# Ledger of designs, part 43: peptides against a protein of PDB entry 6RO1

Target 1, 216 residues: chain A of PDB entry 6RO1
Amino acid sequence: LGKEIEEYIHKPKYCLPFLQPGRLVKVKNEGDDFGWGVVVNFSKKSNVKPNSGELDPLYVVEVLLRCSKESLKNSATEAAKPAKPDEKGEMQVVPVLVHLLSAISSVRLYIPKDLRPVDNRQSVLKSIQEVQKRFPDGIPLLDPIDDMGIQDQGLKKVIQKVEAFEHRMYSHPLHNDPNLETVYTLCEKKAQIAIDIKSAKRELKKARTVLQMDEL

## One batch from the design tools (peptide; made by RFdiffusion4, then SolubleMPNN)

Design b2_p13_4_s4 (from b2_p13_4, 5 letters changed)
Fold by OpenDDE base, seed 1:
Structure b2_p13_4_s4 (fold): chain B 216 residues (1-216), chain A 13 residues (1-13)
Amino acid sequence: as target 1 above (216 residues)
Amino acid sequence: MIKPRFIEVPLLE
């Protein structure tokens, strides 16, 4: 469900009006989660589809992201990598395709006019961290319907399913059960045991098949 | 005209 919402919000026709300088956005590229960054600028790039010759404009957003120090050394040849959880990292302006935006916040930061100095970029990281402290339940998102004005009926159906799921989850008798964590842990343990039994049965079947082949 | 919500946060010095 969250991924289905993401497929709407990252579309240029919906998100571009909200990509103002200082807007908090979450960036994810395949396995690389950069977390929350800050929009610096965006640009439209002309692209031609190789198979149709049709103009397919690419939208690139420059986002100030927390990158690994290794990304500094190879910045001319390698894609930026997110800072490790234990690493301080460095804030860098990274060109990101708009479809890599996994979330858009209602929060907009003031940003330094000059982002060339490292200290100015790192000051923005301090501001992001302060926002994260102020929102322990997560940085507030733009509402895709009420804030972004997405009228797509597919999205409305996804939202209705999320709301109905949340309502059922919170109305469930176990929701306020003080033993809920214990029940979840027991369910996870039972699921893991079932996986382990299935794996052991597969290996036993393979071993028997090998033994039967050696007897032939 | 949908006005985007803004929570403006000043730079922390």
Scores: peptide ipSAE 0.177, ipTM 0.786, DockQ to the pose 0.640
Fold by OpenDDE base, seed 3:
Structure b2_p13_4_s4 (fold): chain B 216 residues (1-216), chain A 13 residues (1-13)
Amino acid sequence: as target 1 above (216 residues)
Amino acid sequence: MIKPRFIEVPLLE
C-alpha cells in the first residue's frame, strides 16, 4: 500500500505543481536510495515513442542530492550514486525522472542562487540535516488528498485500507500467517506511511504554528 | 486551483 500510494504521488499530473525550487523530495532509483534532496528545477522533455510515434512526455526534475565522491569521478559515463551512510558525500545537482520521487515534503527550503560553488551546495545539506533533527518522526509529507488534491477513488480506497489495516493491526495481532514478515513489512510500511502522513500533518501544523509565531 | 502547500525553512548559514 505504501508503494501503491507512491504510484499515485509520483505521477506528473499530481506532483508537478509541487516541484517548486527548494521543495524537499525523496529520491529512490531501484536499490539506490538517495534519501532527501532539494528540487532545483524541472523540465518537460518531448519523447517520441519509437514504435508508436506517440508523444510520451518525459518529466525530469533537477534535484540536489548527496552523492558518493567515487561516483563523481565517473560522472561523465555513469549515473550518480548515493553517498554511503558513513560517507560525507557531496551535494550534486542530479537530473531525476519524476517517477523516481518516492516522497514529496511540505517543507520548502531557501536555496542559494548560485549552486556552482561546493560550499553553497553543502550548506543545503546542513539545512536538510537540521530539518531532519526538527522532525524526529520524519520530514513532513504532503497529504495526497488534502494538499495534492488527488481525487482518484483508487487512492482514497488505498488510504482507507491503510487506516483500517493500521487499526486492525493495533487491535488484533495477526498471529498465524507464515508470510507474516512480508505482510508485516508491507503493513509496517503502510503504518509508517499513515503515521508519517498523520505525524506530518501534526508536525506541519506545529511547524506552521512555529513559523507563524516566528513571523509575528 | 489547489494552492501548493509549503513550509518555508530559511537556509542555515
Scores: peptide ipSAE 0.170, ipTM 0.796, DockQ to the pose 0.473
Fold by OpenDDE base, seed 4:
Structure b2_p13_4_s4 (fold): chain B 216 residues (1-216), chain A 13 residues (1-13)
Amino acid sequence: as target 1 above (216 residues)
Amino acid sequence: MIKPRFIEVPLLE
């Protein structure tokens, strides 16, 4: 279900308007999780589909990512690798295809104009870490419907399935309780309160994100 | 010049 939502979000037709410089994005390439990085810019590349000769535009986003220093030594031939958990790593601008974006944040950071100095790149890591401290429950995501304006009925069905699955997971331990109806109404109230807390937390996260954009 | 390391993104075949 989370992957199904991701399949909509990473589509260029939906995400490109939100890939402004400073946008927080999460990058994952197969087994390599880079975690949170910052968009520097994006570019459209002309690609020709090998089988149809049709122009299939590739969208490349340059993302400032925390990379392993070992990967940096082999820079001429090998893909950048994420920093090991115990490694300090180094922030580097990495060109990433847009479909490797696993998440897009509502948060946008200020980026130094010159990212050539290591200290300027590492300053952005400090800013990401500060955002992570301010959001202990995780960095706030763009809402695919409310923030990104995705009207796709498939996504709406996925969200409805997520909501129904969340509701079923909370109901599953209670299938043997003779007070199921009273617990269902309490679980619906608790789910509605959790939705209202989640919406209020989203609004508070949006308000904090707006306030933090003025402080950063 | 920081050569942008291309993550060789597999072309969606």
Scores: peptide ipSAE 0.020, ipTM 0.534, DockQ to the pose 0.022
Fold by OpenDDE base, seed 2:
Structure b2_p13_4_s4 (fold): chain B 216 residues (1-216), chain A 13 residues (1-13)
Amino acid sequence: as target 1 above (216 residues)
Amino acid sequence: MIKPRFIEVPLLE
């Protein structure tokens, strides 16, 4: 269910309007979780499918990500790797395929105009960390229907199934099916994400009011 | 046109 929603969000038709410079996005490539990064730019690349000759446009988003220092030394030949948990790492602009965006936030940061200096890139990391402190339950996500405007009936059915599953999970006491725990942790993370989206939309309305009040 | 909702967060110096 979470993955099914991601499949809709990852479609360029839906996500591209939200990939503005400064948008917070979460990047995951297979086993490599980069966590939250910031959109710098996006580009459309022409790709030709080898089997059909059809032009399948690839969408590449440049994302400022926390990378391991080891991966940067070999950056000419090797893919960037996420910083280890105990590593400081370095913020780097990494080209990412749009389907590797595991989440899109409602948060948009100001970014330096020049990201060539390390200090300018590291300032963005400080801003991400400050946003994470302001949202202890997690950085607020864009709502696929209300914020992203996805009208797909398939997505609506998936969301209804999730809501019905969440409602059933809250209404029926724990039948300890161990296979439910993994789906439950994903759905609790998602229900928590939905509650956290709702609470974060409220706190965001407050924080936007506070940021507007601190500018007054 | 659904205007993309975003929260602007200033750069922390």
Scores: peptide ipSAE 0.170, ipTM 0.796, DockQ to the pose 0.491

Design b2_p13_5_s1 (from b2_p13_5, 5 letters changed)
Fold by OpenDDE base, seed 3:
Structure b2_p13_5_s1 (fold): chain B 216 residues (1-216), chain A 13 residues (1-13)
Amino acid sequence: as target 1 above (216 residues)
Amino acid sequence: SLEEDAEEFLSIK
């Protein structure tokens, strides 16, 4: 359900009005979680490849993100990589496709006008860390309905399901169970194993299909 | 079932 909400909020028609300089945004690209960064600039890139029937313009936002120092050495040829948890990293301005924004905060930071100096970029990281300290339960999100004005009935139904589920979760006897963390970890492992089994079955089916095509 | 509620729980996070 959180992922279904994300699929609404990262749509350009909803999020673009909120991508002002200084806006906190969370960036995730597949396995690469950059965490919270700050919007620096917004640009419309029409990569209308004439042959891709994708009528929708690609939107790119420049986001100041905490990157690994290793990714800086390869920055000319490779995509930026997130800093490891134990790594200091370095704040870099990274061009991000708008659909890779996993969250948008209500918080806006003041950013230095010149982000060329490393110290100016690192000062923004200190500001993000200070916001994170002020919000131990997480950086506040824009409300999709009240702040973003999304009128989609599908989203409203998803939010109602989330609220109903949160209510059921907090009222559930397991919520007060001292073994909840153990049960939760076991359920996560079971869910991951089920995903892996489905993946392996799909690969096996593909391999069998390829073998059948090579026998023809 | 507790498992369905837990799967639904994991789908919400």
Scores: peptide ipSAE 0.030, ipTM 0.516, DockQ to the pose 0.263
Fold by OpenDDE base, seed 1:
Structure b2_p13_5_s1 (fold): chain B 216 residues (1-216), chain A 13 residues (1-13)
Amino acid sequence: as target 1 above (216 residues)
Amino acid sequence: SLEEDAEEFLSIK
């Protein structure tokens, strides 16, 4: 359901008005979770769809993100990589396709006018960390209906399902169980194992399909 | 079930 909400929020028609300089955004590219960064600017690029010849505008947002130092050394040839959890990293301005924005915050930060100095970029990381400290339950998100003005009936149905589910979760007898955190951690581990089994089964099916193709 | 609720919750996240 969160992913279904994300599919609405990351659409240019909805998110572009909120991509002002200083807006907190979360960036995820496949397996690379950069976490929270800050919008510097955005640009519209003309793109032509290869199959239809139709003009499909690409939107690129420059986001100040915490990157690994290793990826920065290779930045001329390699895409920026997120800093490891235990790594200090370095804040870099990274061009990001708008559909890679996984979340948009209601919070806007002041950003330095000149982001060329490393110290100015690292000052923004301190500001993000201060915001995270103020919001221990997570950085506040833009409301897709109330803040972003999304009137899509599909999104409204998704939100209603989330609210109904949250209500059911909070009304569940285990919600007040002192062992809830332990049960929750076990359920998360079980769900992760189920994902890993599903991935391993897909790989096994692919490997069997390849073996069957080599026998043909 | 608690497991269905946990799977659905993880699908919400």
Scores: peptide ipSAE 0.031, ipTM 0.529, DockQ to the pose 0.218
Fold by OpenDDE base, seed 4:
Structure b2_p13_5_s1 (fold): chain B 216 residues (1-216), chain A 13 residues (1-13)
Amino acid sequence: as target 1 above (216 residues)
Amino acid sequence: SLEEDAEEFLSIK
């Protein structure tokens, strides 16, 4: 169910309007989870479908990601790898296909204009870590319906199924069904998405109020 | 404060 939502949000027709510089996004490439990074820019590349000759544009987003030091050494020939939990890593601008975005936050960061200096890139990591501290339950996500304006009935049905499952899960006494844990992890991610949407809307209202107060 | 400086850099839109 979480994966089904991801299949909607990573579609260019839905996510491109939200890929502004400073937007927090999660990047996952197969087995490589980069976690949260920051959008630097995006580009549309002309691509031609090999079988139809039809234009199939590729969308590439440049994302500032925490990469392993090994990725820096091999960056000319190898795909970037996420930093290991035990290493500091280095923030690097990585070109990412838009379909590799697993989540899009409601949060946008200010980013330095010049990301060539390592210190400027590492300052963005500190900002991400500060956001993570402020949101202990997780960085708030864009609502696919309310914020992203996705009108797809398939997505609405997925969300309704999640909400119905969560409601049942909270209304039933915790029966120790071991198969519940895997469904719980998926539904906790979605409950967390719904809670994060509600908290994000609340914190958005607060942050807009704070930003408006600083402009007064 | 470090928290105030971090709030200037956080736009939720």
Scores: peptide ipSAE 0.042, ipTM 0.712, DockQ to the pose 0.021
Fold by OpenDDE base, seed 2:
Order: sequence, then C-alpha cells, then structure tokens
Structure b2_p13_5_s1 (fold): chain B 216 residues (1-216), chain A 13 residues (1-13)
Amino acid sequence: as target 1 above (216 residues)
Amino acid sequence: SLEEDAEEFLSIK
C-alpha cells in the first residue's frame, strides 16, 4: 500500500509544484537507497518515446544526495552510488528522474545559493541530520490529499485502506502485547527471507538462461 | 491472525 501511494506521489502532475529548492525528498533507485536529500532545482527535458514518436517529457530533479566517495571518482562514466550507513560520504548534486522520488517532505530547508564548495554541500547534510533528530519517528511527509491536492479516487481508496488497517492495528487488543514486537520481528524476517528466495530464484533463472545460451 | 495482520502491515510499509 505504501508503494501504491508512492506511485501517485512521484507522478510529475502531482509532485512538480512541490519540487522547490530546499524541499526534502527521498530518493531510491532500485537497490540504491540514497535516503533523504534536498531539491536544488528541476528541469523538463523533451523526450521522444521510441515506439510512438510522441513527446513524453522527462522531468529531472537535481537533488543534493549523500554519495559514496568511490562513485564520485568515476562520476564521469558511472552513476553516483549512495553512501554506506557507516560511511561519511559526500553531498553531491545528482540529476534524478522524478519517478525515483520515493517520498516528499513537508519540510523545506534553506540551502546555500552556491553549492560548488564542499563545505556548503556538507552544511546541508548537517541540516538534514538536524531535521532527522527533530523527527525521531521520521521526517514528516506531504499529505497526498491535503497538501498535494491529489483528487484521484484510487489514491483515496488506498489511503482509506491504510487508515482502516492502522485503526485495526492500533485498536487490536494485542497492540500493547509484548509479543507484538516478536511477531513483527518474525514477520520482517519471513518477508526478508521471501524477498531473498525470490531474488535467488531470479538469479537462478538468469543463470539457467545464460547456460542455455552457451549450450546453443 | 497476528501473522496475517503483520504480513498486511509489512505490505503497507
């Protein structure tokens, strides 16, 4: 359900008005979770759909993200990689496709006008970390309905399902049960194992496909 | 069940 909400929020028609300089956004590209970054600017690029010749505008947002130092050395040829949790990393302005925004915060930071100096970029990381300290339960999100004005009935139904589930969860007699944490931990482990099995099956299928191609 | 509710919760996150 969170992913379904994300699919609405990252649509250019909804999120573009909120991509002002200083807006906190979360960036995720497949397995690469950059976490929270700050919008610097956005641009509309003309793209031609390869199959229809239709102009499908690509929206690129420049986001100040915490990147690994290793990825920066090869930045001319390789995409920036997120810093490891224990890595200091370096804040870099990364061009991000708008659909890679996994979350948009209600929080907007003041950013330096010149982000060329490393110290100015690193000052923004300190500001993000200060916001994270102020919000231990997570950085506040824009409300898709109240803040973003999304009128889509599909989204409203998803939100209603989330709210109904949350209400059921919080009203559940076991919500205060000390075993709840154990059950959640077990379910998280089970979900992770299921993801790992699905990944391993995909890798096995890819490996078999490669082996079949080598036998031809 | 608690397991079903937790699986649904994880599907929401």
Scores: peptide ipSAE 0.031, ipTM 0.519, DockQ to the pose 0.272

Design b2_p13_5_s2 (from b2_p13_5, 5 letters changed)
Fold by OpenDDE base, seed 1:
Structure b2_p13_5_s2 (fold): chain B 216 residues (1-216), chain A 13 residues (1-13)
Amino acid sequence: as target 1 above (216 residues)
Amino acid sequence: SLEKLAEEYLKIK
């Protein structure tokens, strides 16, 4: 469900009006989660689809992200990597394809006019950390309907399913149970066992089909 | 305070 919402939000048709300088955005590239960064600017690049000749414009957003210092040393040849949990990292302006935005915040920060000095870039990290401190339950997201104005009926159905799921979760008698973590861990173990049984049954069925082919 | 600075820099829109 969260991933289905992400598939709407990262579409240029919907997100471009909100990619203003200072907007908080979350960036994820495959396995690399950069976490929260700040939009600096965006640009439209002309792209031509190699097979159809159709103009498919690529949108690139420059985002100030916390990067590993090791990746910055090789920045001429290698893509920036996210800072490890235990490292300070360095804030760097990274060009990001718009479809790599996993979240967009309702929060917009003031950014220094000159981001060339390291201290100016690191000041933005302090601002992000202060926002995170103010929102212990997480940085507030743009509402895809109320803030972003997305009228897609598919998205409305996804949101209704999320709200119905959340309502059932919070209305459950166990929600305030101090043993909830134990119950959830047991439910996750039960779900994993059910997946493993289903996998084992599939393998057993494949093995039986192979054995039946060897008897023919 | 860092809080006042953050309030001046935080535009919730």
Scores: peptide ipSAE 0.025, ipTM 0.606, DockQ to the pose 0.016
Fold by OpenDDE base, seed 2:
Structure b2_p13_5_s2 (fold): chain B 216 residues (1-216), chain A 13 residues (1-13)
Amino acid sequence: as target 1 above (216 residues)
Amino acid sequence: SLEKLAEEYLKIK
């Protein structure tokens, strides 16, 4: 289910409007999880499909990522690798294909205009860590429907399945009560309370995102 | 592969 949502979010037609400088994003390439980084810019590259001659535009986003120091030494020849969990690493601007974005945050950071100095890049890591401290339950994600405006019926069905699964997980202790209507009304109230908690968490998230823009 | 292309783009310049 989370992976199915990711398959919509990372599509250029949906995510590009949200890839502004300072946007927090998660980057994952196969086994390499870079975690949270910050968008610097994006570019459209022309690509020609070798078999069809069709123009398949590639979208590359430059993301400040925490990289291993080993990968930086060989930066001319080797791909960037994520910093080991125990490693400090170094923040580096890495060109990333847009489909490698596993998550997009509602949070945007101010970034230094010049990212050539190591200290300026490392300051962004401190800002990410400060955001993580403010959000102990995880960095806030963009809502695919409400924030990103995705109208795809497949995504709506996936979200409905997630909500129904969450609802079933929360209702599973109550499935032994023969009063299905009271459970449905309590489940509708709990789903409405969960929607209202999700809405209140979204409003609190919007309010915190606005407050964080003033405090960051 | 898109993976090889991703690896090529993930090269730090």
Scores: peptide ipSAE 0.013, ipTM 0.458, DockQ to the pose 0.013
Fold by OpenDDE base, seed 5:
Structure b2_p13_5_s2 (fold): chain B 216 residues (1-216), chain A 13 residues (1-13)
Amino acid sequence: as target 1 above (216 residues)
Amino acid sequence: SLEKLAEEYLKIK
């Protein structure tokens, strides 16, 4: 279910309008989870399929990601690697294929105009960490239907199944179906993300109301 | 405060 939603949101036809500079995005490449980074820009690359000559455009998003210092030393030949949780790491602008975006946040940050200085890049990490502190349950996601406007019936069916499952979980707290544990861990992460989005949207509405009240 | 600074940098859509 989580992965099925990702298969929709990472499609260029849906996500490109939301890849503005400063957008928080989550990047995952196979076993490498970079966590949350910030969009710097995106570009369309011409790609020619070798067997058909068909133009298959690749979309590359430049994302400011926390990378291991070891991967930066080898950056001429090796792909960037995520910083370990205990590692300070360094924020680097990494070109990422759009299909490697696992999540897109409703949050956008102001980013420095010049990201060449290390201090400017590290300031963005501090901003991400402050967002994470404000959203202890998780950084709010864009709603694929309400925010992204995805009309795909497959996605709507997936969301309806998630909502029905969440409703069933709340309605039947005592049915420890043992096959639920693995689905529960994935659905608790999603339900927690959805509750956190709703809580975050409420806090955001409050913060926006407070910002509007402080502007009044 | 760091909170006020973070509020100035947060654009939420």
Scores: peptide ipSAE 0.027, ipTM 0.627, DockQ to the pose 0.023
Fold by OpenDDE base, seed 4:
Structure b2_p13_5_s2 (fold): chain B 216 residues (1-216), chain A 13 residues (1-13)
Amino acid sequence: as target 1 above (216 residues)
Amino acid sequence: SLEKLAEEYLKIK
């Protein structure tokens, strides 16, 4: 269910108005969870769909993220990697595709005008950590309906299912009900099916790209 | 301070 909400909020149509400098966002790239970072800016890049020649604009958000020191050495050739749990890491401005935003906070930080000095970047990490201390239950999210104004009926149905699920979870006094494991397993299976559908759509898009390359 | 933290971030609804 959370992943189904993510599939709406990370769409440029919905999230771009909220990607102001200082906005807290959560970034996840496949297995790499960067956690919470801060939006620096965003840009629209022209992209031509290889298959249709249609303009498919890529939206890139520059996000200040806690990166491993190893990723800094290879930053010219390799994608940034999240800091290891035991590492301090370093805050780096990382260009992120908008679809890699897993969450958008209602919190917006003040950021230094010059992020070139390490100390200025690390000051933002201190500010994130201070926000996290203020919100022990988690950094507050933008409401996709009330705050982001998403009118999609599919999202409304997802939210209604989340609310109904939460209500059922809290109304069941037995947190040890074997049905909870079944529902978690069903949520994991549904999340896995959503990943598999997304991967299958990517493979179908690749296969169509290959077929169009073979017709040229 | 609470005041410095309030200057560092704002809640946007």
Scores: peptide ipSAE 0.020, ipTM 0.609, DockQ to the pose 0.015

Design b2_p13_5_s3 (from b2_p13_5, 6 letters changed)
Fold by OpenDDE base, seed 5:
Structure b2_p13_5_s3 (fold): chain B 216 residues (1-216), chain A 13 residues (1-13)
Amino acid sequence: as target 1 above (216 residues)
Amino acid sequence: DLEKQAEEFYQIK
């Protein structure tokens, strides 16, 4: 279910108004979970599909992410990698395709005006960690309906199912309704298939975009 | 106090 919500919130149509500097966002790229980062800026790049002439605008968000130091040394050709759990890592501004945003927080940090100094970037990590400390149950998310104004009936139905599920879990702690596990597993499977289809479409777009970014 | 100190370095929404 959370993954089905992700499929709506990462659409440029919905998320772009909320990608202000300082917005906390979660970034995930395939197997690489960067966790929470901070929006620095975003840009609209005109991507001309070479075969269809369709202007498919590519939205790139610059996100300050905790990266492994190893990935930074290879930075000329390799995609940034998330810091290992035991690694300090380094905060780097990484250009991220908007569809790689897995979550958008209601929290917006005040960020330094100049992020060129390592200390300024590292100060933002301290701010993220302080926010995480203040929200032990997790960093608060933007409400996709109330905050983001998403009117999609498909999303409303997903949320209603989540709310009905939560209500059923809280109202009947002793009834492991076996239908609840089947609905959850079916929703997870459907969400995973939707992610896999989007991941495949993203890889196809990313392969085109990395090729175009190497040509730029 | 913690919420007011929170508002010093971040905002909500």
Scores: peptide ipSAE 0.298, ipTM 0.762, DockQ to the pose 0.016
Fold by OpenDDE base, seed 4:
Structure b2_p13_5_s3 (fold): chain B 216 residues (1-216), chain A 13 residues (1-13)
Amino acid sequence: as target 1 above (216 residues)
Amino acid sequence: DLEKQAEEFYQIK
């Protein structure tokens, strides 16, 4: 259910108005979870679909993310990797495709104008950590209907299902329904399978694109 | 006020 909401909020037609500098966003790329980062800017890139000749604009958001220092050494050829749990990491501006945003916060930070100095980037991490301390139940999300104005009936049906599920989950004492563990495990498995299918499709598309470039 | 301290370095919405 949460992933079905993500599929709406990461659509450019809905999220672009909220990608202002300082907006807190979650970034997830396949198996790499960067957690919360901060929007710096976004850009529209012209992209032509290879099979249709149709202009499919790609939106790239520059996000300050906590990256592994190891990944920064290879940054010319490799995608940035999230900092390891035991690693301090370094805040870097990473170009992210808008569809990789897993969440958008109602929180918008004041950010330094110059993010070239490491200290300025690391100050933003301190600000994120301070926001996380102020919101122990999690950083608040933009409401997809009330804040983002999404009128899609599919989303409304998803939200109604979430609310009905939450109501059932909280109205029954967790101790008496042996099906709750099964539903949680099924939701987590379905969620993981959906990630794995999306990852596999992306890898297949990358491999096919590389093969097409080697055949040209 | 936690809200006033919040407004110093971030805004909501």
Scores: peptide ipSAE 0.312, ipTM 0.766, DockQ to the pose 0.016
Fold by OpenDDE base, seed 1:
Structure b2_p13_5_s3 (fold): chain B 216 residues (1-216), chain A 13 residues (1-13)
Amino acid sequence: as target 1 above (216 residues)
Amino acid sequence: DLEKQAEEFYQIK
């Protein structure tokens, strides 16, 4: 469900009006989660689809992201990498394809005009951290309907399913149970065990298939 | 409510 919402919000036709300088955005590139960064600028790039010759414009957003110091040394040849959890990292302006935006916040920071000095970039990290302290349940998102004005009926159906799911979770009698944490931990353990049993059964089936091939 | 939390270093919307 969250991923289905993401498929709408990262579309240029919906998100571009909200990519103002200072907008908080979450960036994810495959396995690399950069977390929350800040929009600096965006640009339209002409792209021609090689198979159709159709003009498909690419949108690149410059986002100030917390990067590993290791990735900065190789920045001329390698893609930026997110800072490790235990690493301080460094805030860098990274060009990001708009479809890599996994979330867009309603929060827009005031940012320094000159982001060339390291101290100015690191000051923005302090601002992000301060916003995170003020929103312990998470940085607020733009509402895709009310804020972004998305009229797509598919999205409305996704949101209705999310709301109905959340309502069922929060209306559950266990929601106010002091043992809720224990129940959730047990449910998570049970789910993990079910996954592990399914994987082990697949491996056992593969091993049996290999054993059967040696007997043939 | 969120608008009341807008401080000197950020805005909402």
Scores: peptide ipSAE 0.310, ipTM 0.767, DockQ to the pose 0.019
Fold by OpenDDE base, seed 3:
Structure b2_p13_5_s3 (fold): chain B 216 residues (1-216), chain A 13 residues (1-13)
Amino acid sequence: as target 1 above (216 residues)
Amino acid sequence: DLEKQAEEFYQIK
């Protein structure tokens, strides 16, 4: 269910108005979870679809993320990697495709105007950590309907199912059917496989697109 | 009070 909501919120038509400088966002790329980062800016890049001649715009958001120091050494050729749990890491501005945003917070930080100094970037990490301390139940999310204004009936049905599931889970503790975890994990696995296939098809289409961006 | 202290380095929405 959360992943089904993610498939709506990461769409440029919904999330772009909320990608202001300082917005907290979660970034996930395949197996790499960067956790919470901060939007610096976004840009629109035009991509020519080889088969249609139609320009499909790609949106890249620059996000300040906690990266592994090891990945920074190879930054000329390799994508940034998230800091290890035991690593301090370093805050870096990373260009992120908008569809890799797994969550968007209602929180928008005040950030330094100049992020070139390491100390300014590290100050933003301290601010993220302070926000996390203030929200022990998790950093608040933008409501996809009330805050983001998503009118999609499919999303409304997903939200209603989440609410009905939560209500059933809390109101009927006896419906902790151990099969509900298995059905939920199977539905999540099936939804994840469908998302991963759709993501892999998008990434294959986008890897062709990033390869096409290196030819421009 | 917590909301006013929150406004010092972040905003909501």
Scores: peptide ipSAE 0.300, ipTM 0.761, DockQ to the pose 0.016

